# Ledger of designs, part 74: peptides against a protein of PDB entry 3QIS

Target 1, 334 residues: chain A of PDB entry 3QIS
Amino acid sequence: PSLELSRREFVFENVKFRQLQKEKFQISNNGQVPCHFSFIPKLNDSQYCKPWLRAEPFEGYLEPNETVDISLDVYVSKDSVTILNSGEDKIEDILVLHLDRGKDYFLTISGNYLPSCFGTSLEALCRMKRPIREVPVTKLIDLEEDSFLEKEKSLLQMVPLDEGASERPLQVPKEIWLLVDHLFKYACHQEDLFQTPGMQEELQQIIDCLDTSIPETIPGSNHSVAEALLIFLEALPEPVICYELYQRCLDSAYDPRICRQVISQLPRCHRNVFRYLMAFLRELLKFSEYNSVNANMIATLFTSLLLRPPPNLMARQTPSDRQRAIQFLLGFLL

## One batch from the design tools (peptide; aimed at target 1 D181)

Design b2_p26_6_s3 (made by RFdiffusion4, then SolubleMPNN; from b2_p26_6, 13 letters changed)
Fold by OpenDDE base, seed 2:
Structure b2_p26_6_s3 (fold): chain B 334 residues (1-334), chain A 26 residues (1-26)
Amino acid sequence: as target 1 above (334 residues)
Amino acid sequence: SKPLSEEEYEKILKELEEAMNEPPVT
């Protein structure tokens, strides 16, 4: 069997978080026998491609002189955004198109990724006074490494980090401030806030706006701005309540005094973001007659974002653990 | 610690607004 490929090199320019890019090519059976094709893993890989890449179809049959279109889809989800922001991973891959009883055909994937404030740590964002797209990639790597070291020091020492660094970190990320300030100013009377989905085009504009600028006003509907806040919180590499405190939050869920002590042990940025969000959500609940927002809905929604189980426990989360997590958050909303 | 009061929330908003309006140190 033999295949002809219309192209073997693919370049994905300016890949962004949650923006789908597609590149198509054709494969043709130029042999005299039917053939089966499949994308196969390289040696020691479990998958035929990186998590941000997909081929469709990834396998199939071709009769002699038959042609099929294959789509290469690049999509950076919350699961790939952090490692692409740090430059630990890149928009580079090699695909192996295997022909049964035939040859392997290699496809080269390349491109560039544009960093996002989505999927960046709260510690790194608190150090960024400018939009992430204005920050040199080398400085992003240093900020992520330093953010990890400061998080560990703050958890271990209970000592206030020495305020002697020449540039004081922001109390909360500017991106969270922009989202929450907009919602506070314009969305308190918005009916069905956090219940109505945003528009995908407006969400992309909001993400691009936060990555590239410090706007006076966020573009899009209040629903799109509200969903952008949820996406931001979901994409955090470390949730607002650090994984190390997850079990203690569940154990304290029925003691409001212990709950407040657990939150006091968060890193400064995480603690400030938590308190800032709780202040906003309590204010939003004062307008429940207008916005249809209630404490149980908000607690259920935000608990999954703010109080995520550690990756090693995610598969083991019981309905009782979820109810305790909701009860923990309710103690800050009521 | 107590949850942020409304006054503490407004103070954080103002401190962030001031920090965002600082001209980039050229």
Scores: peptide ipSAE 0.032, ipTM 0.638, DockQ to the pose 0.050
OpenDDE base, seeds 1, 3, 4, 5: peptide ipSAE 0.027, 0.030, 0.028, 0.025; ipTM 0.650, 0.634, 0.627, 0.629

Design b2_p26_6_s4 (made by RFdiffusion4, then SolubleMPNN; from b2_p26_6, 16 letters changed; failed a check: too like the target's own chain)
Amino acid sequence: SKPLSEEEYEKILEELEKEMNLPPVT

Design b2_p26_7 (made by RFdiffusion4)
Pose (drawn by RFdiffusion4):
Structure b2_p26_7 (pose): chain A 293 residues (1-134, 168-310, 319-334), chain P 26 residues (1-26)
Amino acid sequence: PSLELSRREFVFENVKFRQLQKEKFQISNNGQVPCHFSFIPKLNDSQYCKPWLRAEPFEGYLEPNETVDISLDVYVSKDSVTILNSGEDKIEDILVLHLDRGKDYFLTISGNYLPSCFGTSLEALCRMKRPIRERPLQVPKEIWLLVDHLFKYACHQEDLFQTPGMQEELQQIIDCLDTSIPETIPGSNHSVAEALLIFLEALPEPVICYELYQRCLDSAYDPRICRQVISQLPRCHRNVFRYLMAFLRELLKFSEYNSVNANMIATLFTSLLLRPPPSDRQRAIQFLLGFLL
Amino acid sequence: SHFPIPPEETPSHTPIHSKLPEPRPL
């Protein structure tokens, strides 16, 4: 049971939020007998690697002496973007490739991460006047820029918030917001609209803070009480919520053109603005509908 | 023109303080 590896060290340079990288290498069974390989957790872990990293394939069978290409894939999604933004985690790791009844092969993962305004808290973004990778703001300039673009160009946009944008443009929008305060956000209206949804979804703290979540559901049927729960939010969260509710009510006025109706808004934005840490789904859409109408 | 930001209003209740971000559950 022996393996030959084309390389054991891998570098993921300039890793960005939601931008896929692949570092490929070849495994060859140079032994005399067939072998089984698999990636294993390091002593006392649950997984063989961190969430932003994946091996493809992560296990297999090799006759003497067939070869197999292994793809080490890095993808920073909404699960890891905050800790990598913060520096609580780095683009580094060790993969232990394990031969069943045999040697262990140690693969070193290194590189660097570029922080994004996406996955950054509303509070910190309101404190930062300049782009992240170039008195506080009422709302983060990034969300203002996305909403400002949609308000200017997308009020009559067919199927707004129902058609997915382009992956390439989403990344261009994110990088644009990380590095600049542009005159125009690049990309189609559908891409800008989706980037907004991704922005809300990527927030480490939702627009409606986690501890107010339950109180929102309980209060879902009393508009006086719902507004009061909103008053308990920090200033930046309260402002973003009010700002978005005003923006969505503005879009409802053009529903005959942009097909944006209360039904779609409620089911789309409720889960983004109001996230927990069933029929509560119903009180939640009721909570949000109370503001839209 | 720009979509307006609604003016700030006095909250009817005492606001909570922002918490430090935590990793998402997996």

Design b2_p26_7_s1 (made by RFdiffusion4, then SolubleMPNN; from b2_p26_7, 10 letters changed)
Fold by OpenDDE base, seed 4:
Structure b2_p26_7_s1 (fold): chain B 334 residues (1-334), chain A 26 residues (1-26)
Amino acid sequence: as target 1 above (334 residues)
Amino acid sequence: SSFPIPPEEEPEVEPLEPKAPKPRPL
């Protein structure tokens, strides 16, 4: 069997978080026999492509002289955003289009990724006084490394930040401040806040606004801004409540005094973000008659975002663990 | 008024408001 491919080189310029890009090509059976095609893993790979790439269809049959369109879809989800932000991964791949009893055809994927504040650590964002798109990628790497080291020191030593080191970190990421301040100003009376989904186009504009500071004010509906906050918290490489404290939060869930002591042991930026979000959510709950927001809804929604089980425990989360996690947050909302 | 960031237990002297860098007017 043999194929003709209309294209073998694909360039995805300016790839962004949650922005789908598509490139299409045709494959034609120029042979005399039916052929089965499939994208196959390379020798050392478990998958035929990187997590941010997909071929559609990834397999199929072609009769003699049949042609099919294949879409190469590039989409950076929460699962790929962190490694792309750090430059650990890149918009580069090689796809192997295999023919059953035939030869392999290699497709080259290339491009560039534009970093996002989504999927960046709270520690790194607290050190970023500029929009992430204004920060050189080399400096993003340094900020993540420095942020990791300061997180570890904060957890181990409870040492106050040495007054003599470089520009002091922000108390909370400017991106969280922008989202929360906008919601506080404009969304406290928004009916069905956090219950109505945002618009995908508005979400992209909000992400771009946070990444670039353009426009000067967050665009989109209150629902889109609210969903952007949820997406931001979901995309964090580590949740606002660090994985190391997860079990202690569950164990303390019915003791409000112990809950506060557990939160006091968070790294400074995580502790500040947690306290800031809880203060915002308590303020939002005062407007429950207008926004239809109640403590149980908020606790249920934010628990999955703020208090994630460690990856090794994710598959073992019981209904009791979930209820304890909700109860833990309720103690800060009431 | 911005939504107030809760004061840290340590009084950081730096302004709590992340001064969004005013885009320099071109």
Scores: peptide ipSAE 0.105, ipTM 0.599, DockQ to the pose 0.151
OpenDDE base, seeds 1, 2, 3, 5: peptide ipSAE 0.025, 0.050, 0.010, 0.032; ipTM 0.614, 0.621, 0.555, 0.602; seed 2 fails the geometry check

Design b2_p26_7_s2 (made by RFdiffusion4, then SolubleMPNN; from b2_p26_7, 10 letters changed)
Fold by OpenDDE base, seed 3:
Structure b2_p26_7_s2 (fold): chain B 334 residues (1-334), chain A 26 residues (1-26)
Amino acid sequence: as target 1 above (334 residues)
Amino acid sequence: SSFPIPPEEEPEVEPLEAKKPRPRPL
């Protein structure tokens, strides 16, 4: 069997978080026999492609002189954004198009990723006084490494932050401040806030706006700004309540005093973001007559975002654990 | 009014508003 490929090199320029890009190519059976094609893993890989890449179709049959279009879809989800922001992964891959009893055809995927404040750590964002797109990629790596080291030092209750560290971090990320300040100013009276989905185009504009600027006002509807806050919290590599405290939150869920003590043990940026969000949500609940928002709905929604089970426990979360997690947040909303 | 960041007990971090570059007088 033999295939002809219309293209073997693909370049995905300016790949962004949640922005789908597509490139198409054609494969033709120029042989005299039917052939089965499939994208196959490389020797050390579990998947035929990286998590941000997909081929459609990824397998199929071709009769002699038959031709099929294959779409290469690049999409950076919450599951891929963190490793791309840190530069741990890149928009580079090699696809192996295998032909049964035939040859392997190599496809080269390349491109560039544009970093996002979505999927960046709270610690790194607290050090970023400028939009992430103004920060050199080398400095983003240094900021994530320094952020990890400060998180560890903070958790160990070791040395007071040396007041001599050249730049004091922000109390909360500017991106969270922008989102929450906008929602507080403009969305407290918004009917069905956090219940109505945002518009995908507006969400992209909000993401691009936060990545590239410090706006006076966030673009889009109140629903899109509210959903952008949810997406931001969902995309965090470490949730607002650090994984290390997850079980202690569940164990303390019915003791409001212990709950406050657990939160006091968060890294400074995480603690500040948690308190800031809880203060905002309590303020939003005062407008329940206008926005139809109640404490149980808010606690249920934000629990999955703020108090995530550690990756090793995700598949094992019981309904009781979820109820304890909701009860933990309710103690800060009521 | 901007939504106030809850003060930590630690000293006055000037709100992000204070670091708006004052418009240079023309």
Scores: peptide ipSAE 0.132, ipTM 0.580, DockQ to the pose 0.139
OpenDDE base, seeds 1, 2, 4, 5: peptide ipSAE 0.062, 0.070, 0.105, 0.032; ipTM 0.598, 0.603, 0.578, 0.574

Design b2_p26_7_s3 (made by RFdiffusion4, then SolubleMPNN; from b2_p26_7, 12 letters changed)
Fold by OpenDDE base, seed 2:
Structure b2_p26_7_s3 (fold): chain B 334 residues (1-334), chain A 26 residues (1-26)
Amino acid sequence: as target 1 above (334 residues)
Amino acid sequence: SSFPIPAEEEPEEEPLAARAPRPRPL
């Protein structure tokens, strides 16, 4: 069996968080026998492609002189955004298109990723006074390394960082401030806030706006701005309540005094973001007659975002653990 | 009106709306 491929080299320029790109090519059976094709893993890989790439179809059957279109889909989700932002991974891959009883055909995937404030650590964002797209990639790496070291020092209760001439970090990321300040100004009376989905085009405009500028006004509906805040919190590499405190939050969920003590042990940026979000959500709850927002809905929604189980415990989260996590947040909303 | 950022020392009980310095975008 043999195949002819219309293309073997693919370039995905300016790949962004949550923006689907597609490249198509044709494969034709130029042989005299039917053939089965499949994308196969390389010798050391478990998957035929990286997590941000997909082929559709990834396998199939071709009669002699039959042709099929294959779509190569590039999509950066929350699961790939952090490693692409840090430059640990890149928009580069090699696909192996295997022909049963035939030869392998190699496809080269290349391109560039544009960093996002989505999927970047709170610690790194507190050091970024400018939009992430204005920050050199080398400086993003340094900011992530410094962010890890500061988090560890804060958790260890080590002496306050000597006020050496390093620019003081922001109290909260400017991106969170922009989203919350917009919602506070324009969305307090918005009916069904956090219950109505945003528009996908508006969400992309909001992400691009936060990655590239410090706007006077965020574009889009109040629903799209509200959903962008949820997407931001979901995409954090570490949740606003650090993984190290997860179990202590569950254990303290019915003691408001211990809950406050657990929050006081968060890294400075995480603690500030938590308190800022709780203050905003309590303010929205005063307008419940207008916005239909209630404490149980908000606690349920934000619990999955702010108080995530550590990756090693995700598969073990009980209904009791979820209820304790909701009760923990309710103690800050009421 | 901007939604104020909490001061580090503010006890969680006071609604931040009244006292927190408006973060000016730098």
Scores: peptide ipSAE 0.039, ipTM 0.596, DockQ to the pose 0.178
OpenDDE base, seeds 1, 3, 4, 5: peptide ipSAE 0.041, 0.020, 0.019, 0.027; ipTM 0.621, 0.540, 0.546, 0.595; seeds 1, 5 fail the geometry check

Design b2_p26_7_s4 (made by RFdiffusion4, then SolubleMPNN; from b2_p26_7, 10 letters changed)
Fold by OpenDDE base, seed 1:
Structure b2_p26_7_s4 (fold): chain B 334 residues (1-334), chain A 26 residues (1-26)
Amino acid sequence: as target 1 above (334 residues)
Amino acid sequence: SSFPIPPEEEPELPPLKAKKPRPRPL
């Protein structure tokens, strides 16, 4: 068996969070026998590609002189955004197109990723007074390292913040403030807020706007701005309620006093974001006659975003654990 | 009005540099 490939080198320029890019190429059976092709893992890899890449089709049969179009799709989800923001991963891969009883054909994937405030830690964003696209990549790495160290210091309650030398971090990320301030100003009377999906084009404009600017007004509908807040919270590498406190939140869910004590033990930025979001959501609930928003809907929606189980417990989440998590959040909305 | 951040820790929101009103062209 033999294949001819129309292209073997692919460059994905300016890859962004949630922006699908597609490159197509053709494979042709220039042999005299039918052939089966498949993308195969490299030695020691579990997958034929990185999580942000896919081939479609990834396998198939070709008759003699048959040609098929293969789409290489690059899509940075919440699962890849953090490692791409840090530069731990890059828009680089090698695909192995295997021909059954034939040769391997190597495809080179390259490109560049544009960092997003989506998938960046709350700690790093609190230090980031400018849009992320204005921050040098070297400084993003430093901000992530510093963010980890301050999280640990905040959890340990031991070190007085040396007030002297570093610019005081923001108490909440500017991106969260921009989203919440917009929703508070313009969306309190929006029918079906958080119940109607946003437009994908508007979501991309909002993401690009937050990554590149400090706008006076966020573009798009109130529904798109509301969904952008949900996407932001979902994309956080660590949820607003940090993983270390997850079980304590569940255990305290029926004692509002213990719930408040658990929240007081969050890292400062996480605690501030939590209190800020709860204050916003309580304010939004005052407009329930206009926006159709109720505490049970909000608690159900935001619990999965704010109080995520640690990855090691995700597969073991019981209906009881989910109900405790909802009850924990309800104690801050009511 | 901006959404009031809870008063216990007023986030120093980055001063939204009030865009200096672009001088209206005369």
Scores: peptide ipSAE 0.037, ipTM 0.583, DockQ to the pose 0.133
OpenDDE base, seeds 2, 3, 4, 5: peptide ipSAE 0.022, 0.021, 0.020, 0.024; ipTM 0.578, 0.548, 0.538, 0.565

Design b2_p26_8 (made by RFdiffusion4)
Pose (drawn by RFdiffusion4):
Structure b2_p26_8 (pose): chain A 293 residues (1-134, 168-310, 319-334), chain P 26 residues (1-26)
Amino acid sequence: PSLELSRREFVFENVKFRQLQKEKFQISNNGQVPCHFSFIPKLNDSQYCKPWLRAEPFEGYLEPNETVDISLDVYVSKDSVTILNSGEDKIEDILVLHLDRGKDYFLTISGNYLPSCFGTSLEALCRMKRPIRERPLQVPKEIWLLVDHLFKYACHQEDLFQTPGMQEELQQIIDCLDTSIPETIPGSNHSVAEALLIFLEALPEPVICYELYQRCLDSAYDPRICRQVISQLPRCHRNVFRYLMAFLRELLKFSEYNSVNANMIATLFTSLLLRPPPSDRQRAIQFLLGFLL
Amino acid sequence: SEEDAELFEEIQEEMAEFAEEYREEE
């Protein structure tokens, strides 16, 4: 049971939020007998690697002496973007490739991460007047820029918030917002609209903070009480919530053109603005509908 | 809702001025 590896060191340079990278290498069974390989957790872990990293394939069978290409894939999703933005985690790791009844092969993962305004808290973004990778703001300039673009160009946009944008343009929009305060956000209206949804979803703290979440559901049927729960939010969260509710009401006026109705808004935005740490789903859409109407 | 609309307009005006000043400095 022996393996030959084309390389053992891999570099993921300039890793960005939601941008896929692949570092590929070849495994060859140079032994005399067949072997089984698999990636294993390091002593006392649950997984063989961190969430932003994946091996494809992560296990297999090799006769002597067939070869197999292994793809080491890095993808920073909403699960890891905040800790990598914060520096609480780095683009580094060790993969232990394990021969069943044999040697261990140690693969070193290194590289660097570029922080994004996506996955950054509303509070910190309101305290930052310049792009992240170039008195606080009422709302983060990034969300204002996305909403400003949609307000200007997308009020009559067919199927707004129902058609997915382009992956390439989403990344361009994110990089644009990380590095600039542009005159125009690049990409189609569908891309800008989806980038807004991704922005809300990627927030480390939702627009409606986690501890107020349950109170919102309980209060879902009293508009006076719902508005008071909103008053308990920090200034920047309260402002973003009110700003978005005003924006969505503005879009509802053009529903005959943009097909944006209360039903779609409630089911789309409730889960983004009001996340927990069922029929609660119903009190939640009721909570949000109370503001839209 | 009226108050939210007013807040929306206010945020839009203030942020437009802020973005213009940033661009002039660049």

Design b2_p26_8_s1 (made by RFdiffusion4, then SolubleMPNN; from b2_p26_8, 13 letters changed)
Fold by OpenDDE base, seed 3:
Structure b2_p26_8_s1 (fold): chain B 334 residues (1-334), chain A 26 residues (1-26)
Amino acid sequence: as target 1 above (334 residues)
Amino acid sequence: MEEDEELFKKIREEMEKEREELLKER
């Protein structure tokens, strides 16, 4: 069996978080026998492609002289955004199109990724006074490395934060401030806030706005701004409540004094973001008659974002653990 | 709670100043 491919090299320019890009090519059975094709993993890979890439269809049959269109879809989700932001991964892959009883066909995927404040650490964002698209990629790497080291030092309580000659970090990421301050100013009376989905186009505009500028006002509806905050919190590589404190939050969930002590042990940026969000959400709850927002709804929604189980425990989260996590957050909303 | 409301206010005031400073550098 043999295939003819219309294209073997694909370039995805300016790949962005949550923005789908598609490239198409044709495969034709130029042989005299039916053939089965499939994308197969390389020798050291578990998957035929990187998590941000998909082929559709990824397998199929072709009769003699049959042609099929294959879509190569590039989509950076929360699962790939962090590694792409850090430059640990890149928009580069090799796909192996296998022909049963035939040869392999190699497809080259290349391109460039545009960094996002979504999927960037709170620590790095607190050091990032400019929009992420204005920050050189080399400096982003340094900011993540430095942020990791400062997080570790702060958790160990061993060294006073050397208030060395580095620019004073922001109290919270400017992106969180922009989102929350917008919602605080304009969305407290918004009916069904955090209950009505945002518009996908507006979400993309908000992401692009936060990545490229420091706006006076965030574009889009209050619902889109609210959902952008949820997406931001979901995309964080480390949740607002660090994984190291997850179990202690659950264990303290029914003791408000211990809950506050646990939060006090967060890294400064995480602690500030948590306290800032809780203050905002308490303010939002004062307008419950207008926005239809209640503490149980907010606690349920934000708990999954702020208090995530460590990756090794995700599969083991019990309904009791979820209820404790919700109860922990409720103690800051009431 | 009161400490968090004061922190919330302080963050708003600090971040507004940081925005104004950044806009002057452009």
Scores: peptide ipSAE 0.497, ipTM 0.923, DockQ to the pose 0.874
OpenDDE base, seeds 1, 2, 4, 5: peptide ipSAE 0.484, 0.473, 0.482, 0.492; ipTM 0.920, 0.917, 0.918, 0.921

Design b2_p26_8_s2 (made by RFdiffusion4, then SolubleMPNN; from b2_p26_8, 10 letters changed)
Fold by OpenDDE base, seed 5:
Structure b2_p26_8_s2 (fold): chain B 334 residues (1-334), chain A 26 residues (1-26)
Amino acid sequence: as target 1 above (334 residues)
Amino acid sequence: MEEDEELFRQIREEMEKLAEEYRKEK
């Protein structure tokens, strides 16, 4: 069996978080026998492609002289955004299109990724006084390393923040402030806030706006701005409540005093973001008659974002653990 | 609650200043 491929090299320029890109090519059976094709893993890989790439269809049959269109879909989800932001991964891959009893065809995937504040750590973002697209990639790596070291020092309660560090970190990421301050100003009376989904185009505009500027106003509807906040929190490499404190939050869920003590042990940026979000959400709840937002809905929604189980425990989260996690947040909303 | 209102005020003041400085450079 043999195939003819219309293209073997694919370039995905300016790949962005949550922006789907598609490149199509044709495969034609130029042989005299039916053939089965499939994308196969390379010798050392478990998957035929990187997590941000997909082929559709990834397998199929072709009759003689049959042609099929294959879509190569590039999509950076929350699962790939952090490693692409750090430059640990890149928009580069090689796909192996295998023919049963035939030869392999290699497809080269290349491109560039544009870093996002989405999927960047709170600690790194607190050090970014400029939009992330204005920060050199080399400096992003340094900021992430410094952020990790500061987090560890903070958790260990060892070193007073050396007041001599050249630039004082922001109290919260500017991106969180932009989102929350917008919602506080314009969305307190918004009916069905956090219940109505945003528009995908507006979400992309908001992401691009936060990545490239410090706007006077965030573009899009209040629903899109609200969803952008949820996406931001979901995309964090570590949740606002650090994984190290997850179990202690559950254990303290019915003691508001212990809950506050647990939060006080968060790294400064995480603690400030948590307190800032809780204060905003309490303000939003004062307008429940207008926005149809209630404490149980908010606690349920934000619990999954702010108080995520560690990856090793995620598959084991019981309904009781979820209820305790919700109760933990309720103690800050009521 | 008062501590959170003060945090909100401080964040706003810091961020408004940052945003103004950023816009003056463009």
Scores: peptide ipSAE 0.633, ipTM 0.956, DockQ to the pose 0.726
OpenDDE base, seeds 1, 2, 3, 4: peptide ipSAE 0.628, 0.629, 0.633, 0.624; ipTM 0.956, 0.956, 0.956, 0.955

Design b2_p26_8_s3 (made by RFdiffusion4, then SolubleMPNN; from b2_p26_8, 11 letters changed)
Fold by OpenDDE base, seed 4:
Structure b2_p26_8_s3 (fold): chain B 334 residues (1-334), chain A 26 residues (1-26)
Amino acid sequence: as target 1 above (334 residues)
Amino acid sequence: MEEDEELFREIREEMEKLRKEYLEEK
């Protein structure tokens, strides 16, 4: 069996968070026998491609003289955004198209990723006084390293060393402020806020806006701005309530004094973001007659974002744990 | 209520300053 491929080199320019890119090619069975094709892992890989890439179809049968279109889809989800932002991963891969009882055909994937404030740590964003697209990639790496060290120092209650001329970190990420301040100004009376989905085009505009500017106003509907806040919180590599405090939050869920004490132990940036979000959500709840938002809905929605189980415990989350997590957050909304 | 208003004010003042500085550099 043999295949003819219309293309073997693919370039994905300016790959962005949540923006699907597609490149297509054709494979043709120029042989005289039916053949099965599949994308196969390389010798050391568990998957045929990186997490941000997929082939569709990834396998199939071709009759003699049959042609099939294969789509190579590049999509940076929350699961790939952090490693691409840090430069730990890149828009580069090699796909192996295997023909059963035939040859291997190699496809080269290349391109560039444009960093996003989505999937960047709160600590790094608190140090980032410019839009992320204006920050050199080398400086992004340094900011992540410094952010890790700051988080560790904060958790250990180490006195901040008067380390040199490092600019004072922001109280909260500017991106969170931009989203929350917009919602506070314009969305408190918005019916079905956080219940109605945003528009995908507006979400992309909001992401691009936050990545490239410090605007006076966020573009899009209040629903899109609200959903962008949810996406932002979901994409955080470390949730607003650090994984280290997850169990303590659950254990304290029915004691408001202990809950406040647990939150006081968060790293400065995380603590400030938590307090700021809770203050915003309490304000939003004052307008419940207009926006149809209630404390139970908000607590249920935001608990999954703010108080995520550590990756090692995700599979073990009980309904009781979820209820305790909701109760923990309710103690800050009421 | 007063604590939330103070928090909003402090963050807003910092961020409006940051935005101003950013716009003056362009």
Scores: peptide ipSAE 0.634, ipTM 0.957, DockQ to the pose 0.646
OpenDDE base, seeds 1, 2, 3, 5: peptide ipSAE 0.624, 0.624, 0.631, 0.628; ipTM 0.955, 0.954, 0.955, 0.955

